# Ledger of designs, part 61: peptides against a protein of PDB entry 1Y0J

Target 1, 39 residues: chain A of PDB entry 1Y0J
Amino acid sequence: EARECVNCGATATPLWRRDRTGHYLCNACGLYHKMNGQN

## One batch from the design tools (peptide; made by RFdiffusion4, then SolubleMPNN)

Design b2_p26_5_s4 (from b2_p26_5, 12 letters changed)
Fold by OpenDDE base, seed 3:
Structure b2_p26_5_s4 (fold): chain B 39 residues (1-39), chain A 26 residues (1-26)
Amino acid sequence: as target 1 above (39 residues)
Amino acid sequence: PVSAEEKEERKKKIDAFFEKLKKELE
């Protein structure tokens, strides 16, 4: 198994991000969440 | 825990968002 973004399921990203509860997000989803909040 | 369909849909939404942002900042 491999780490995956909790938002889109991507298993690869140039930069892994984490939400306030510690869940992993790919770079794109992390930025998307930061700009829109929640989702 | 994301289905193939949902993964694709979320990717499209994110892509559309950033394309719009890029256009507005240009």
Scores: peptide ipSAE 0.044, ipTM 0.484, DockQ to the pose 0.526
Fold by OpenDDE base, seed 4:
Structure b2_p26_5_s4 (fold): chain B 39 residues (1-39), chain A 26 residues (1-26)
Amino acid sequence: as target 1 above (39 residues)
Amino acid sequence: PVSAEEKEERKKKIDAFFEKLKKELE
């Protein structure tokens, strides 16, 4: 098994993040989500 | 060590995904 970003499918990232529902996001997708989210 | 082209392609895919989510949440 290998962890994957639920958005882009990346399996490697400098920092793993998690969305509000607990799914894993790579650093890039996590930051994008944070910057463009309503919250 | 990631090429500029790969970074740009990834950025576009990420952007497109979130734009889709925004529309679905409206």
Scores: peptide ipSAE 0.018, ipTM 0.409, DockQ to the pose 0.108
Fold by OpenDDE base, seed 2:
Structure b2_p26_5_s4 (fold): chain B 39 residues (1-39), chain A 26 residues (1-26)
Amino acid sequence: as target 1 above (39 residues)
Amino acid sequence: PVSAEEKEERKKKIDAFFEKLKKELE
């Protein structure tokens, strides 16, 4: 198995984040969602 | 889950956002 960002499909990131429903986001997408509410 | 096309589109939007941010921090 391989972890994947549900937003951009990235498989590698300095820090894995999670959305409010528990899905994995890469660091960049997690920060983007935080600063813009959501994608 | 989302399509590969939408994921790539979102990635491009995020990249553009952070490129702008990097310029502001420069």
Scores: peptide ipSAE 0.031, ipTM 0.446, DockQ to the pose 0.553
Fold by OpenDDE base, seed 5:
Structure b2_p26_5_s4 (fold): chain B 39 residues (1-39), chain A 26 residues (1-26)
Amino acid sequence: as target 1 above (39 residues)
Amino acid sequence: PVSAEEKEERKKKIDAFFEKLKKELE
């Protein structure tokens, strides 16, 4: 039910993002991945 | 889906990155 960041497991974020495969990332992880690539 | 341990490791890396970034911008 609750959306979860595939990177850090967060269930709450100011802005949900998606990675290239369509999986959800929290805002922080999305920005991190955008700036530094996959990790 | 990643393991809880891997999630925590990634979270720590991200936290450190953004804390560093905040320091640089102050």
Scores: peptide ipSAE 0.032, ipTM 0.449, DockQ to the pose 0.595

Design b2_p26_6_s1 (from b2_p26_6, 15 letters changed)
Fold by OpenDDE base, seed 4:
Structure b2_p26_6_s1 (fold): chain B 39 residues (1-39), chain A 26 residues (1-26)
Amino acid sequence: as target 1 above (39 residues)
Amino acid sequence: SERERYREEMQRKRPELEEWLAELKK
């Protein structure tokens, strides 16, 4: 099973991040959520 | 599944994400 960002569906990223519930986010989506106070 | 439910929930943030990314790329 290939890893994918739960937000945008990306399957490749310079840095994989994880939200507070453990779901994977690409670097861009992870930073977006962090800056906007989301997961 | 929980993953699928989360994905659907996050889809609501995609429009805002795209606007945010557009600003970063300026």
Scores: peptide ipSAE 0.083, ipTM 0.580, DockQ to the pose 0.755
Fold by OpenDDE base, seed 2:
Structure b2_p26_6_s1 (fold): chain B 39 residues (1-39), chain A 26 residues (1-26)
Amino acid sequence: as target 1 above (39 residues)
Amino acid sequence: SERERYREEMQRKRPELEEWLAELKK
């Protein structure tokens, strides 16, 4: 049950982020979504 | 599951994401 990024599948990241629906994103994907206003 | 459906939705954004990440790594 290891946490993984819903976008890229990464299982490790310097900082876990969450989208508005509660799904986990790695730092990189989270920043991408934030930058583009997408979830 | 909801997570799986969301993952599938996010996969279509991977190409653009990869380009963005590549740019950041420069």
Scores: peptide ipSAE 0.086, ipTM 0.583, DockQ to the pose 0.737; fails the geometry check
Fold by OpenDDE base, seed 1:
Parts: structure tokens; sequence; C-alpha cells
Structure b2_p26_6_s1 (fold): chain B 39 residues (1-39), chain A 26 residues (1-26)
């Protein structure tokens, strides 16, 4: 399966991020969760 | 799959995320 942000579904981003369990997040969603202390 | 379960869990955050992104993009 193609890589996509688990939160918003984006398939492209300037910077892929990952949570502690290895799920991918786009840069924006990764920052959102980081700011809110959520995974 | 775990990925699918995680996706479903994160979907509830979309409205809040969109508001957050809207604020950042001002």
Amino acid sequence: as target 1 above (39 residues)
Amino acid sequence: SERERYREEMQRKRPELEEWLAELKK
C-alpha cells in the first residue's frame, strides 16, 4: 500500500513524520499532534 | 490492520486539525 498520512490521507509532504508505533504522518499533521501531545 | 485502525482513530481529529491549519495559514 502506498504511503499516506494516517490522519489526513495526504500522499505527499515536504517531510514525513512518524509516531512512536511507526505510523506515518505528513509534516502538518505530525506537528499538530506534537503541539497537542497526541499520537 | 493496525494502520486502518489508527486511521479511523485519527479521523475524529480532522475537524480540529482543519481549524488548526486554518489558523496557521492566516
Scores: peptide ipSAE 0.073, ipTM 0.571, DockQ to the pose 0.795
Fold by OpenDDE base, seed 5:
Structure b2_p26_6_s1 (fold): chain B 39 residues (1-39), chain A 26 residues (1-26)
Amino acid sequence: as target 1 above (39 residues)
Amino acid sequence: SERERYREEMQRKRPELEEWLAELKK
């Protein structure tokens, strides 16, 4: 199975991030959540 | 599953994300 961003479904990113519950986010979505106080 | 429910929840935020990304590209 391939890793994918739970928010946008991307399967490739310059940097994988994870939210507080351990779900994977691409760099862009991770930064979005960070800027909006979500993680 | 929890993963599936979470994925669906995050998908609902996609429109807002796209607008945010567009703003950053200016």
Scores: peptide ipSAE 0.082, ipTM 0.577, DockQ to the pose 0.822

Design b2_p26_6_s2 (from b2_p26_6, 15 letters changed)
Fold by OpenDDE base, seed 2:
Structure b2_p26_6_s2 (fold): chain B 39 residues (1-39), chain A 26 residues (1-26)
Amino acid sequence: as target 1 above (39 residues)
Amino acid sequence: SEYEAYKEKMKEKRPELEKWLEEMAK
């Protein structure tokens, strides 16, 4: 499957993450949202 | 679509993310 980060559009990442609504985020964007409590 | 609208909303976070990543990379 081909997925993309809902924030930056990246199609490849060391680790795919998901926000609380179920949309995919690359590792970097996922960590940012986790650290800042954003979704 | 709802997904496209969500992507547009998330684009607003790019400036903040780039600054955060810069700080974390130090």
Scores: peptide ipSAE 0.158, ipTM 0.662, DockQ to the pose 0.752
Fold by OpenDDE base, seed 5:
Structure b2_p26_6_s2 (fold): chain B 39 residues (1-39), chain A 26 residues (1-26)
Amino acid sequence: as target 1 above (39 residues)
Amino acid sequence: SEYEAYKEKMKEKRPELEKWLEEMAK
């Protein structure tokens, strides 16, 4: 299957990010987690 | 799988994310 954000399930994003466990996050979710220190 | 379980856990934070995005969009 195609890559998907582990938080929202999005399969497309301007920039793929990764959480501390190595799982992919879309740009929006990645920024959210970074701002809130979640992943 | 553990990965699928992780995704489900993360999705629980979706409402919080949506509120955050709404505030950032103002």
Scores: peptide ipSAE 0.128, ipTM 0.631, DockQ to the pose 0.780
Fold by OpenDDE base, seed 4:
Structure b2_p26_6_s2 (fold): chain B 39 residues (1-39), chain A 26 residues (1-26)
Amino acid sequence: as target 1 above (39 residues)
Amino acid sequence: SEYEAYKEKMKEKRPELEKWLEEMAK
């Protein structure tokens, strides 16, 4: 199983992030959720 | 599975993300 962003499905990113539930997010999705106060 | 259900729920954020990225890219 290859790692993928739980939001957009990306399998590669300059920086992997994690949401508050522990799932992986690509850099872009992670920043979006962080700035909008989302999980 | 709970993981698959979570991914499906997160997909609803895709349109918002794309609009956000578009604005940030200006």
Scores: peptide ipSAE 0.180, ipTM 0.667, DockQ to the pose 0.790
Fold by OpenDDE base, seed 1:
Structure b2_p26_6_s2 (fold): chain B 39 residues (1-39), chain A 26 residues (1-26)
Amino acid sequence: as target 1 above (39 residues)
Amino acid sequence: SEYEAYKEKMKEKRPELEKWLEEMAK
């Protein structure tokens, strides 16, 4: 299984991040969560 | 699955992310 961003579905990113539930986020979505809180 | 359910929940908030990305791109 290929890793994918739980938020936007992206399968490639310069930097993988993780949300508070442990699911993967692409860099962009991770930064959004970091700056604005969870979606 | 729980994962699929979580993804569906997150998709509902994607419009907010897109607006944020647009602002950051200015």
Scores: peptide ipSAE 0.192, ipTM 0.683, DockQ to the pose 0.735; fails the geometry check

Design b2_p26_6_s3 (from b2_p26_6, 12 letters changed)
Fold by OpenDDE base, seed 4:
Structure b2_p26_6_s3 (fold): chain B 39 residues (1-39), chain A 26 residues (1-26)
Amino acid sequence: as target 1 above (39 residues)
Amino acid sequence: SELEKYKEEMEKKRPELEEFLKKLKE
């Protein structure tokens, strides 16, 4: 399947994160969502 | 689908996201 960030499409990241609904996010996008709240 | 709806919602935030990524990604 090859994991990729559901937001920016990145396929590699120093740290994979997940949003509240379980979608995978790269470190950068995960931090963005965390800083802005909700999904 | 839930994934498609999520992607559409995130697309609305693309401009501010790109600015954020430019500052954080090396």
Scores: peptide ipSAE 0.145, ipTM 0.655, DockQ to the pose 0.586
Fold by OpenDDE base, seed 5:
Structure b2_p26_6_s3 (fold): chain B 39 residues (1-39), chain A 26 residues (1-26)
Amino acid sequence: as target 1 above (39 residues)
Amino acid sequence: SELEKYKEEMEKKRPELEEFLKKLKE
């Protein structure tokens, strides 16, 4: 299987990120969380 | 599971997230 963003389901991204609990996020969703001070 | 709870929480913010993602992809 392949890694996927726990938020949007994307399987490809320029940069994989992780939230504070270890869930993988694509770059876009990770940036969204940073902007909103979440995960 | 914690993952499921996380997804449920984020689903509540789906509208705002979708708008954000659309803008980033422009």
Scores: peptide ipSAE 0.153, ipTM 0.659, DockQ to the pose 0.625
Fold by OpenDDE base, seed 3:
Structure b2_p26_6_s3 (fold): chain B 39 residues (1-39), chain A 26 residues (1-26)
Amino acid sequence: as target 1 above (39 residues)
Amino acid sequence: SELEKYKEEMEKKRPELEEFLKKLKE
């Protein structure tokens, strides 16, 4: 299997991140959440 | 489910998110 960003569906990223509930996010989507402080 | 709700909420923000992602990948 392959890891996938739960938001955008990306399967590759420079850095995998995780949100507060444990979902995997690509670097870009993770940074988006960090900047906005919400889902 | 939690994942389903998460995806649904993020889908509402898709336009804004896409603009952000485009900028980050420049």
Scores: peptide ipSAE 0.140, ipTM 0.646, DockQ to the pose 0.616
Fold by OpenDDE base, seed 1:
Structure b2_p26_6_s3 (fold): chain B 39 residues (1-39), chain A 26 residues (1-26)
Amino acid sequence: as target 1 above (39 residues)
Amino acid sequence: SELEKYKEEMEKKRPELEEFLKKLKE
């Protein structure tokens, strides 16, 4: 299976990120969480 | 499961998230 962002479902991204609990996020969704300080 | 709980929480923020994503991709 291909890795996918747990939030938006994207399977391709310039940079894979992980949230505080270890879920994979695409760069965009990861930045969203970083900027807002919340999941 | 933890994943289901996470998706549930994120779904509540879908509207604001989508606006953010639109700006990042423009």
Scores: peptide ipSAE 0.149, ipTM 0.656, DockQ to the pose 0.618

Design b2_p26_6_s4 (from b2_p26_6, 12 letters changed)
Fold by OpenDDE base, seed 5:
Structure b2_p26_6_s4 (fold): chain B 39 residues (1-39), chain A 26 residues (1-26)
Amino acid sequence: as target 1 above (39 residues)
Amino acid sequence: EEYEEYKKRMEEKRPELEKWLEELAK
C-alpha cells in the first residue's frame, strides 16, 4: 500500500497530515487548508 | 463523505493551491 495526498496525489512528504475525516494530506496541502481555514 | 467524492472535491482546489505554493516560493 502506498499512501497519497488526496488533494495533489503526492506519495512523499516531510510530514503527513490528516483532515477532519481522516483522509491524508501532504504537508503542503495540509498547510494550505490550514491557512485557508479548511479541514 | 465518500473517499472518491472527497478526492474530487480536493482536486478542484489544486489550481488555487498551486498559486499559493508559487507565491510562497518567491
Scores: peptide ipSAE 0.128, ipTM 0.629, DockQ to the pose 0.794
Fold by OpenDDE base, seed 4:
Structure b2_p26_6_s4 (fold): chain B 39 residues (1-39), chain A 26 residues (1-26)
Amino acid sequence: as target 1 above (39 residues)
Amino acid sequence: EEYEEYKKRMEEKRPELEKWLEELAK
């Protein structure tokens, strides 16, 4: 299976990010969580 | 927490995320 953002399900992104627990997030979702104090 | 459990929790944030992205798109 292809990697996907745990939040939005995207399988492609300019930059893959990871939250504090190691789960992958697309760039957009990663930034969203960062802005909201979640990571 | 388990990955599947995490996905479910994050899925609940999708609507809020969409609003955030919508605001940025303006």
Scores: peptide ipSAE 0.072, ipTM 0.575, DockQ to the pose 0.789
Fold by OpenDDE base, seed 1:
Structure b2_p26_6_s4 (fold): chain B 39 residues (1-39), chain A 26 residues (1-26)
Amino acid sequence: as target 1 above (39 residues)
Amino acid sequence: EEYEEYKKRMEEKRPELEKWLEELAK
């Protein structure tokens, strides 16, 4: 199994984040959603 | 929603994300 950001597909990130449904997001995408108030 | 559907929805937001990331990368 390999973890990847559900948004951009990145397989490496300094910090893995998760959305409200448990899907993984890289740090950048996680921050993007946080700042934009989106899933 | 199912994971695959979620990924597709997130992929559709990539263009917007890219613009946002470009600004941060400057």
Scores: peptide ipSAE 0.096, ipTM 0.604, DockQ to the pose 0.779
Fold by OpenDDE base, seed 2:
Structure b2_p26_6_s4 (fold): chain B 39 residues (1-39), chain A 26 residues (1-26)
Amino acid sequence: as target 1 above (39 residues)
Amino acid sequence: EEYEEYKKRMEEKRPELEKWLEELAK
C-alpha cells in the first residue's frame, strides 16, 4: 500500500499533502498546486 | 473525480510542473 503522488508518482516526500479531491500529492507538487491553483 | 481521470488531468500539466520541480530540486 505504498502511497504515490498522483502528479509525479513519487513514493516518498518530506510531507504528504492532499488536494481538494482527497488525492495525495508530494510536497513539491502540492506546493505547485498551491501556487498555481487547480491543474 | 475518479483517480485515473485525475491522474490524466495532472499528466497534461506535467510539462509546466516539471519546470517547477526542477527549481525545487536545486
Scores: peptide ipSAE 0.187, ipTM 0.672, DockQ to the pose 0.628; fails the geometry check

Design b2_p26_7_s1 (from b2_p26_7, 15 letters changed)
Fold by OpenDDE base, seed 4:
Formats: structure tokens, sequence, C-alpha cells
Structure b2_p26_7_s1 (fold): chain B 39 residues (1-39), chain A 26 residues (1-26)
């Protein structure tokens, strides 16, 4: 049950982020979401 | 060390605000 990015499925990232609902995102996906407001 | 303690607390607050959790760089 390793942590996974809910967007891309990555299990490793230098920085875990969380979306507005609390779901975990890798750094890359987290930044993408913040910049574009979409998956 | 007071200075270090203050810095650590500040980092914790920023992490909570941004929803970020640093992980060791591979």
Amino acid sequence: as target 1 above (39 residues)
Amino acid sequence: DEELKKLQEEIKKLQEATGAEPKPIP
C-alpha cells in the first residue's frame, strides 16, 4: 500500500503534494494542477 | 538552538499551508 500519485500513479517523488481534496500528487502533477486547474 | 527551532517551526507551517511533504532526494 505504498503511496501513489492519484494522477499518474508514481510512487516516488522528491516532494509529495496534496490537491484540494487531500489526495496525494507527485511534485510534477501537483504543479501541473496548480498551474492549469485540471488533470 | 533557538534559531534552528524557529526555522523548523516556520517550515512546518509552510508545509501545512502548501500541502507539501518533502521526501529525501533519491
Scores: peptide ipSAE 0.033, ipTM 0.339, DockQ to the pose 0.027
Fold by OpenDDE base, seed 3:
Structure b2_p26_7_s1 (fold): chain B 39 residues (1-39), chain A 26 residues (1-26)
Amino acid sequence: as target 1 above (39 residues)
Amino acid sequence: DEELKKLQEEIKKLQEATGAEPKPIP
């Protein structure tokens, strides 16, 4: 099965992250959300 | 969600064209 970032739709990333509800985020989106106080 | 899917595709196109950093989707 395929995995994708719930924010940008990316299917590949150096590191998969998760938001507070368990949704997958690519590394870039995960860091961006963390820095801006989201998810 | 189709609305989210459309926005994701737009972000992908913009990133490829401008090299823009990821941003939150409202």
Scores: peptide ipSAE 0.056, ipTM 0.534, DockQ to the pose 0.102
Fold by OpenDDE base, seed 1:
Formats: structure tokens, sequence, C-alpha cells
Structure b2_p26_7_s1 (fold): chain B 39 residues (1-39), chain A 26 residues (1-26)
């Protein structure tokens, strides 16, 4: 098993991000949620 | 959430087929 984005399920990304609750997001999803205020 | 899990798996398959970069679930 490997780390995966809690949003899109991606297991590889240039940069792992985390939301306020500590869940991991790929770079793309992390940026999307940060910009749109979504979780 | 099983529906979310299924969607994630579908996205993975589509990414493998198209080479698309990770993207947010709309």
Amino acid sequence: as target 1 above (39 residues)
Amino acid sequence: DEELKKLQEEIKKLQEATGAEPKPIP
C-alpha cells in the first residue's frame, strides 16, 4: 500500500499537501481545495 | 464511502489509459 490522495486517489504527485484535518492530497487537489475553500 | 472509493478507482484507470494528471473530483 502507498499514500494516496483522499480526493482523487492518486498515489503519485510532485508535492503532497494536507488539509486542516491532516488528510493527504495530491498537489492538484490540494491547490484546488485551497483555492475553492473545499475539503 | 464506497461510492468515493469506486470513483477514485475509476479515475485511476482513466489516468492510466490517458496519461492524465491527477485532478480534483468535480
Scores: peptide ipSAE 0.057, ipTM 0.535, DockQ to the pose 0.100
Fold by OpenDDE base, seed 2:
Structure b2_p26_7_s1 (fold): chain B 39 residues (1-39), chain A 26 residues (1-26)
Amino acid sequence: as target 1 above (39 residues)
Amino acid sequence: DEELKKLQEEIKKLQEATGAEPKPIP
């Protein structure tokens, strides 16, 4: 299967990130959550 | 999860249409 961002559903990104619970986020969503203190 | 899938698709379409930045999952 293909990896996808749990926030926006993107399946491709320059850099995969992970939230505090280990879920995968695309680079954009990962940075957004980090800056806003989300999840 | 169908609910999450639909939410993700909506976010994608809204971002493409408005150029908005990523949003947290409600």
Scores: peptide ipSAE 0.055, ipTM 0.537, DockQ to the pose 0.116

Design b2_p26_7_s2 (from b2_p26_7, 14 letters changed)
Fold by OpenDDE base, seed 2:
Structure b2_p26_7_s2 (fold): chain B 39 residues (1-39), chain A 26 residues (1-26)
Amino acid sequence: as target 1 above (39 residues)
Amino acid sequence: MEKLKELQEEIERLRKETGAEPRPIP
């Protein structure tokens, strides 16, 4: 039931983000995708 | 070998569905 980043598998992050399809991303992966235009 | 191949194919399918990409490693 623990939340996981769909990109890297992390289970802990200062801020949970979501991609355009609603999948959860850790803060680091979310920012990386934003930088590459892949919200 | 068969099991490893199947795992890799599943990872590729999931990456296409989620749009996941390798993040920078510090």
Scores: peptide ipSAE 0.082, ipTM 0.470, DockQ to the pose 0.079
Fold by OpenDDE base, seed 4:
Structure b2_p26_7_s2 (fold): chain B 39 residues (1-39), chain A 26 residues (1-26)
Amino acid sequence: as target 1 above (39 residues)
Amino acid sequence: MEKLKELQEEIERLRKETGAEPRPIP
């Protein structure tokens, strides 16, 4: 099974990120989390 | 340390299988 962003469900991204608990985020959602603290 | 090495090896296998290597951010 393919990796998915836990926020938006995307399966492809230029850069995979992770949240504080280790869940995978796409680059866009990861940046959003970092800038705003939550999604 | 051995468990950490095993985890790193698994991450590398998964990256190869899924093609999840980092790419330039547009």
Scores: peptide ipSAE 0.050, ipTM 0.391, DockQ to the pose 0.032
Fold by OpenDDE base, seed 1:
Structure b2_p26_7_s2 (fold): chain B 39 residues (1-39), chain A 26 residues (1-26)
Amino acid sequence: as target 1 above (39 residues)
Amino acid sequence: MEKLKELQEEIERLRKETGAEPRPIP
């Protein structure tokens, strides 16, 4: 099943992350959200 | 128990829509 980062739409990443609300993020977007607290 | 089951099913749907399985970072 295809999986996508809710922020950028990426379907592949070395590490899938999750935001505080449980949405899946690629590693890059997850780090961005963590560092900035928002989109 | 029914509520917990419904929540688990929702989590599974969200996993399909969003996606996350840890991959080792090369």
Scores: peptide ipSAE 0.064, ipTM 0.442, DockQ to the pose 0.032; fails the geometry check
Fold by OpenDDE base, seed 5:
Structure b2_p26_7_s2 (fold): chain B 39 residues (1-39), chain A 26 residues (1-26)
Amino acid sequence: as target 1 above (39 residues)
Amino acid sequence: MEKLKELQEEIERLRKETGAEPRPIP
């Protein structure tokens, strides 16, 4: 098994992020959510 | 070694506060 982004399923990213519930997001999805007030 | 320990503790604090964990670029 490998860690994956809960939003897009990506298994590799230069920076793992975590949402407010503690689940992992890739850098891209994490930034997207923050920019839209969703993280 | 003390500096290394302190640095690691700071990294862990930052991960908790920012929710970000650095990964190496392939």
Scores: peptide ipSAE 0.061, ipTM 0.411, DockQ to the pose 0.027

Design b2_p26_7_s3 (from b2_p26_7, 11 letters changed)
Fold by OpenDDE base, seed 5:
Structure b2_p26_7_s3 (fold): chain B 39 residues (1-39), chain A 26 residues (1-26)
Amino acid sequence: as target 1 above (39 residues)
Amino acid sequence: SEELKELEKKIEELQKKTGAKPKPIP
């Protein structure tokens, strides 16, 4: 099975990212989570 | 902040290119 972004389901991205709990996100979704996440 | 607004604008543009669907962080 192909890896997919847990947010949008994309299976291809220039850069795979991971959220704070380790889920895979495409670059775009990862950036969204980083900017909108609480610290 | 102004920097955050610019970053979010860039994120929106990138999401349009990839078809990403942003969703709230629980």
Scores: peptide ipSAE 0.078, ipTM 0.549, DockQ to the pose 0.254
Fold by OpenDDE base, seed 2:
Structure b2_p26_7_s3 (fold): chain B 39 residues (1-39), chain A 26 residues (1-26)
Amino acid sequence: as target 1 above (39 residues)
Amino acid sequence: SEELKELEKKIEELQKKTGAKPKPIP
């Protein structure tokens, strides 16, 4: 599967995450989103 | 969003100070 993080483009990660709209993020970017994803 | 722009600006400033490289939310 050619999955990639929509934020940094990484194709490999210990854990795939998803943003509020369902886009895939690597673990690092997903955690970053969770910390800074405010309106 | 003005609040979002202020947040992004703050993140950029902190990234320069700490050397962090996470990209802004698309």
Scores: peptide ipSAE 0.056, ipTM 0.473, DockQ to the pose 0.124
Fold by OpenDDE base, seed 4:
Structure b2_p26_7_s3 (fold): chain B 39 residues (1-39), chain A 26 residues (1-26)
Amino acid sequence: as target 1 above (39 residues)
Amino acid sequence: SEELKELEKKIEELQKKTGAKPKPIP
């Protein structure tokens, strides 16, 4: 199965991140959420 | 799948090692 960033839908990223609920985020979206205090 | 489970395990291990610290968004 192909993994997707739950925020932007990207299927490839240098680093998969996870939000506080465990959803997978690409590196960029993960950093964005962290910087803006979003969960 | 086992493949996915192993990949997720590896990702978690790498995240712990690196700390996934903030850095410029590529």
Scores: peptide ipSAE 0.079, ipTM 0.471, DockQ to the pose 0.033
Fold by OpenDDE base, seed 1:
Structure b2_p26_7_s3 (fold): chain B 39 residues (1-39), chain A 26 residues (1-26)
Amino acid sequence: as target 1 above (39 residues)
Amino acid sequence: SEELKELEKKIEELQKKTGAKPKPIP
């Protein structure tokens, strides 16, 4: 039972991020969605 | 098919820049 990035499936990251709904994202995916996602 | 090819290329470029898989959060 390990945490996974909901976007890429990574289980390891320097920093876990979260979207507004609370989904966990790895650092890279979190930054990607911050830049490319819609509010 | 051509549109798909362009899209896949764009995805690859984005992955290289961010290290993330470009897709909507489920």
Scores: peptide ipSAE 0.049, ipTM 0.474, DockQ to the pose 0.160

Design b2_p26_7_s4 (from b2_p26_7, 12 letters changed)
Fold by OpenDDE base, seed 3:
Structure b2_p26_7_s4 (fold): chain B 39 residues (1-39), chain A 26 residues (1-26)
Amino acid sequence: as target 1 above (39 residues)
Amino acid sequence: MEELERLEAEIEALRAATGAEPRPIP
């Protein structure tokens, strides 16, 4: 099974990020969460 | 309303910076 962004379900991204708890986020969602200070 | 407007601006800025569309937390 393909890796998915825990926020939007995307399976492809230029850069996989992780939130503070280690969950995988696509680049866009990772930046969004970082900016908003939430997971 | 102010928070929503800020979030919309942040989304737009992130799109411009990354070429990807951020998805709000469901």
Scores: peptide ipSAE 0.073, ipTM 0.559, DockQ to the pose 0.129
Fold by OpenDDE base, seed 4:
Structure b2_p26_7_s4 (fold): chain B 39 residues (1-39), chain A 26 residues (1-26)
Amino acid sequence: as target 1 above (39 residues)
Amino acid sequence: MEELERLEAEIEALRAATGAEPRPIP
């Protein structure tokens, strides 16, 4: 199955990120997590 | 409500910066 952002479910992004536990995030959600102290 | 307003502003800033819409953490 295709990779998905664990936050928003997006399957495509200019840059895949990961949170501190290794879950994949799209670029936008990864930045959102950082702004909220969770990445 | 103050935290909600802050999060909405952050979402809007990220939309502008990345062209992608982040979803709030459930």
Scores: peptide ipSAE 0.068, ipTM 0.554, DockQ to the pose 0.138
Fold by OpenDDE base, seed 1:
Structure b2_p26_7_s4 (fold): chain B 39 residues (1-39), chain A 26 residues (1-26)
Amino acid sequence: as target 1 above (39 residues)
Amino acid sequence: MEELERLEAEIEALRAATGAEPRPIP
């Protein structure tokens, strides 16, 4: 098993981010969520 | 249209700053 982005399933990213509930997001998805007010 | 325009600008700014393409919520 490995950490994965809850949005896209990516297992590697330059920077792991997290949403308000602690779910891990890859950098790209984290930024997308932030932009859309879903961080 | 206004919201879409704003979001497009934000996406472009993020791409420029991070080099990362945002991945939409499936």
Scores: peptide ipSAE 0.077, ipTM 0.529, DockQ to the pose 0.108
Fold by OpenDDE base, seed 2:
Structure b2_p26_7_s4 (fold): chain B 39 residues (1-39), chain A 26 residues (1-26)
Amino acid sequence: as target 1 above (39 residues)
Amino acid sequence: MEELERLEAEIEALRAATGAEPRPIP
């Protein structure tokens, strides 16, 4: 079992994040979502 | 166009700050 970013499918990241709905995001996608008010 | 320009600027800022490549929201 490997965790994946729900946005880009990445399986490796310096820091796992979660959006406001609890979905796992890689660091890059999590920051992108945060900047756009979705995290 | 304005929204696209804003998003492009945000992506560039994130790249500069983190060295990461943010993925656009589908």
Scores: peptide ipSAE 0.072, ipTM 0.555, DockQ to the pose 0.121

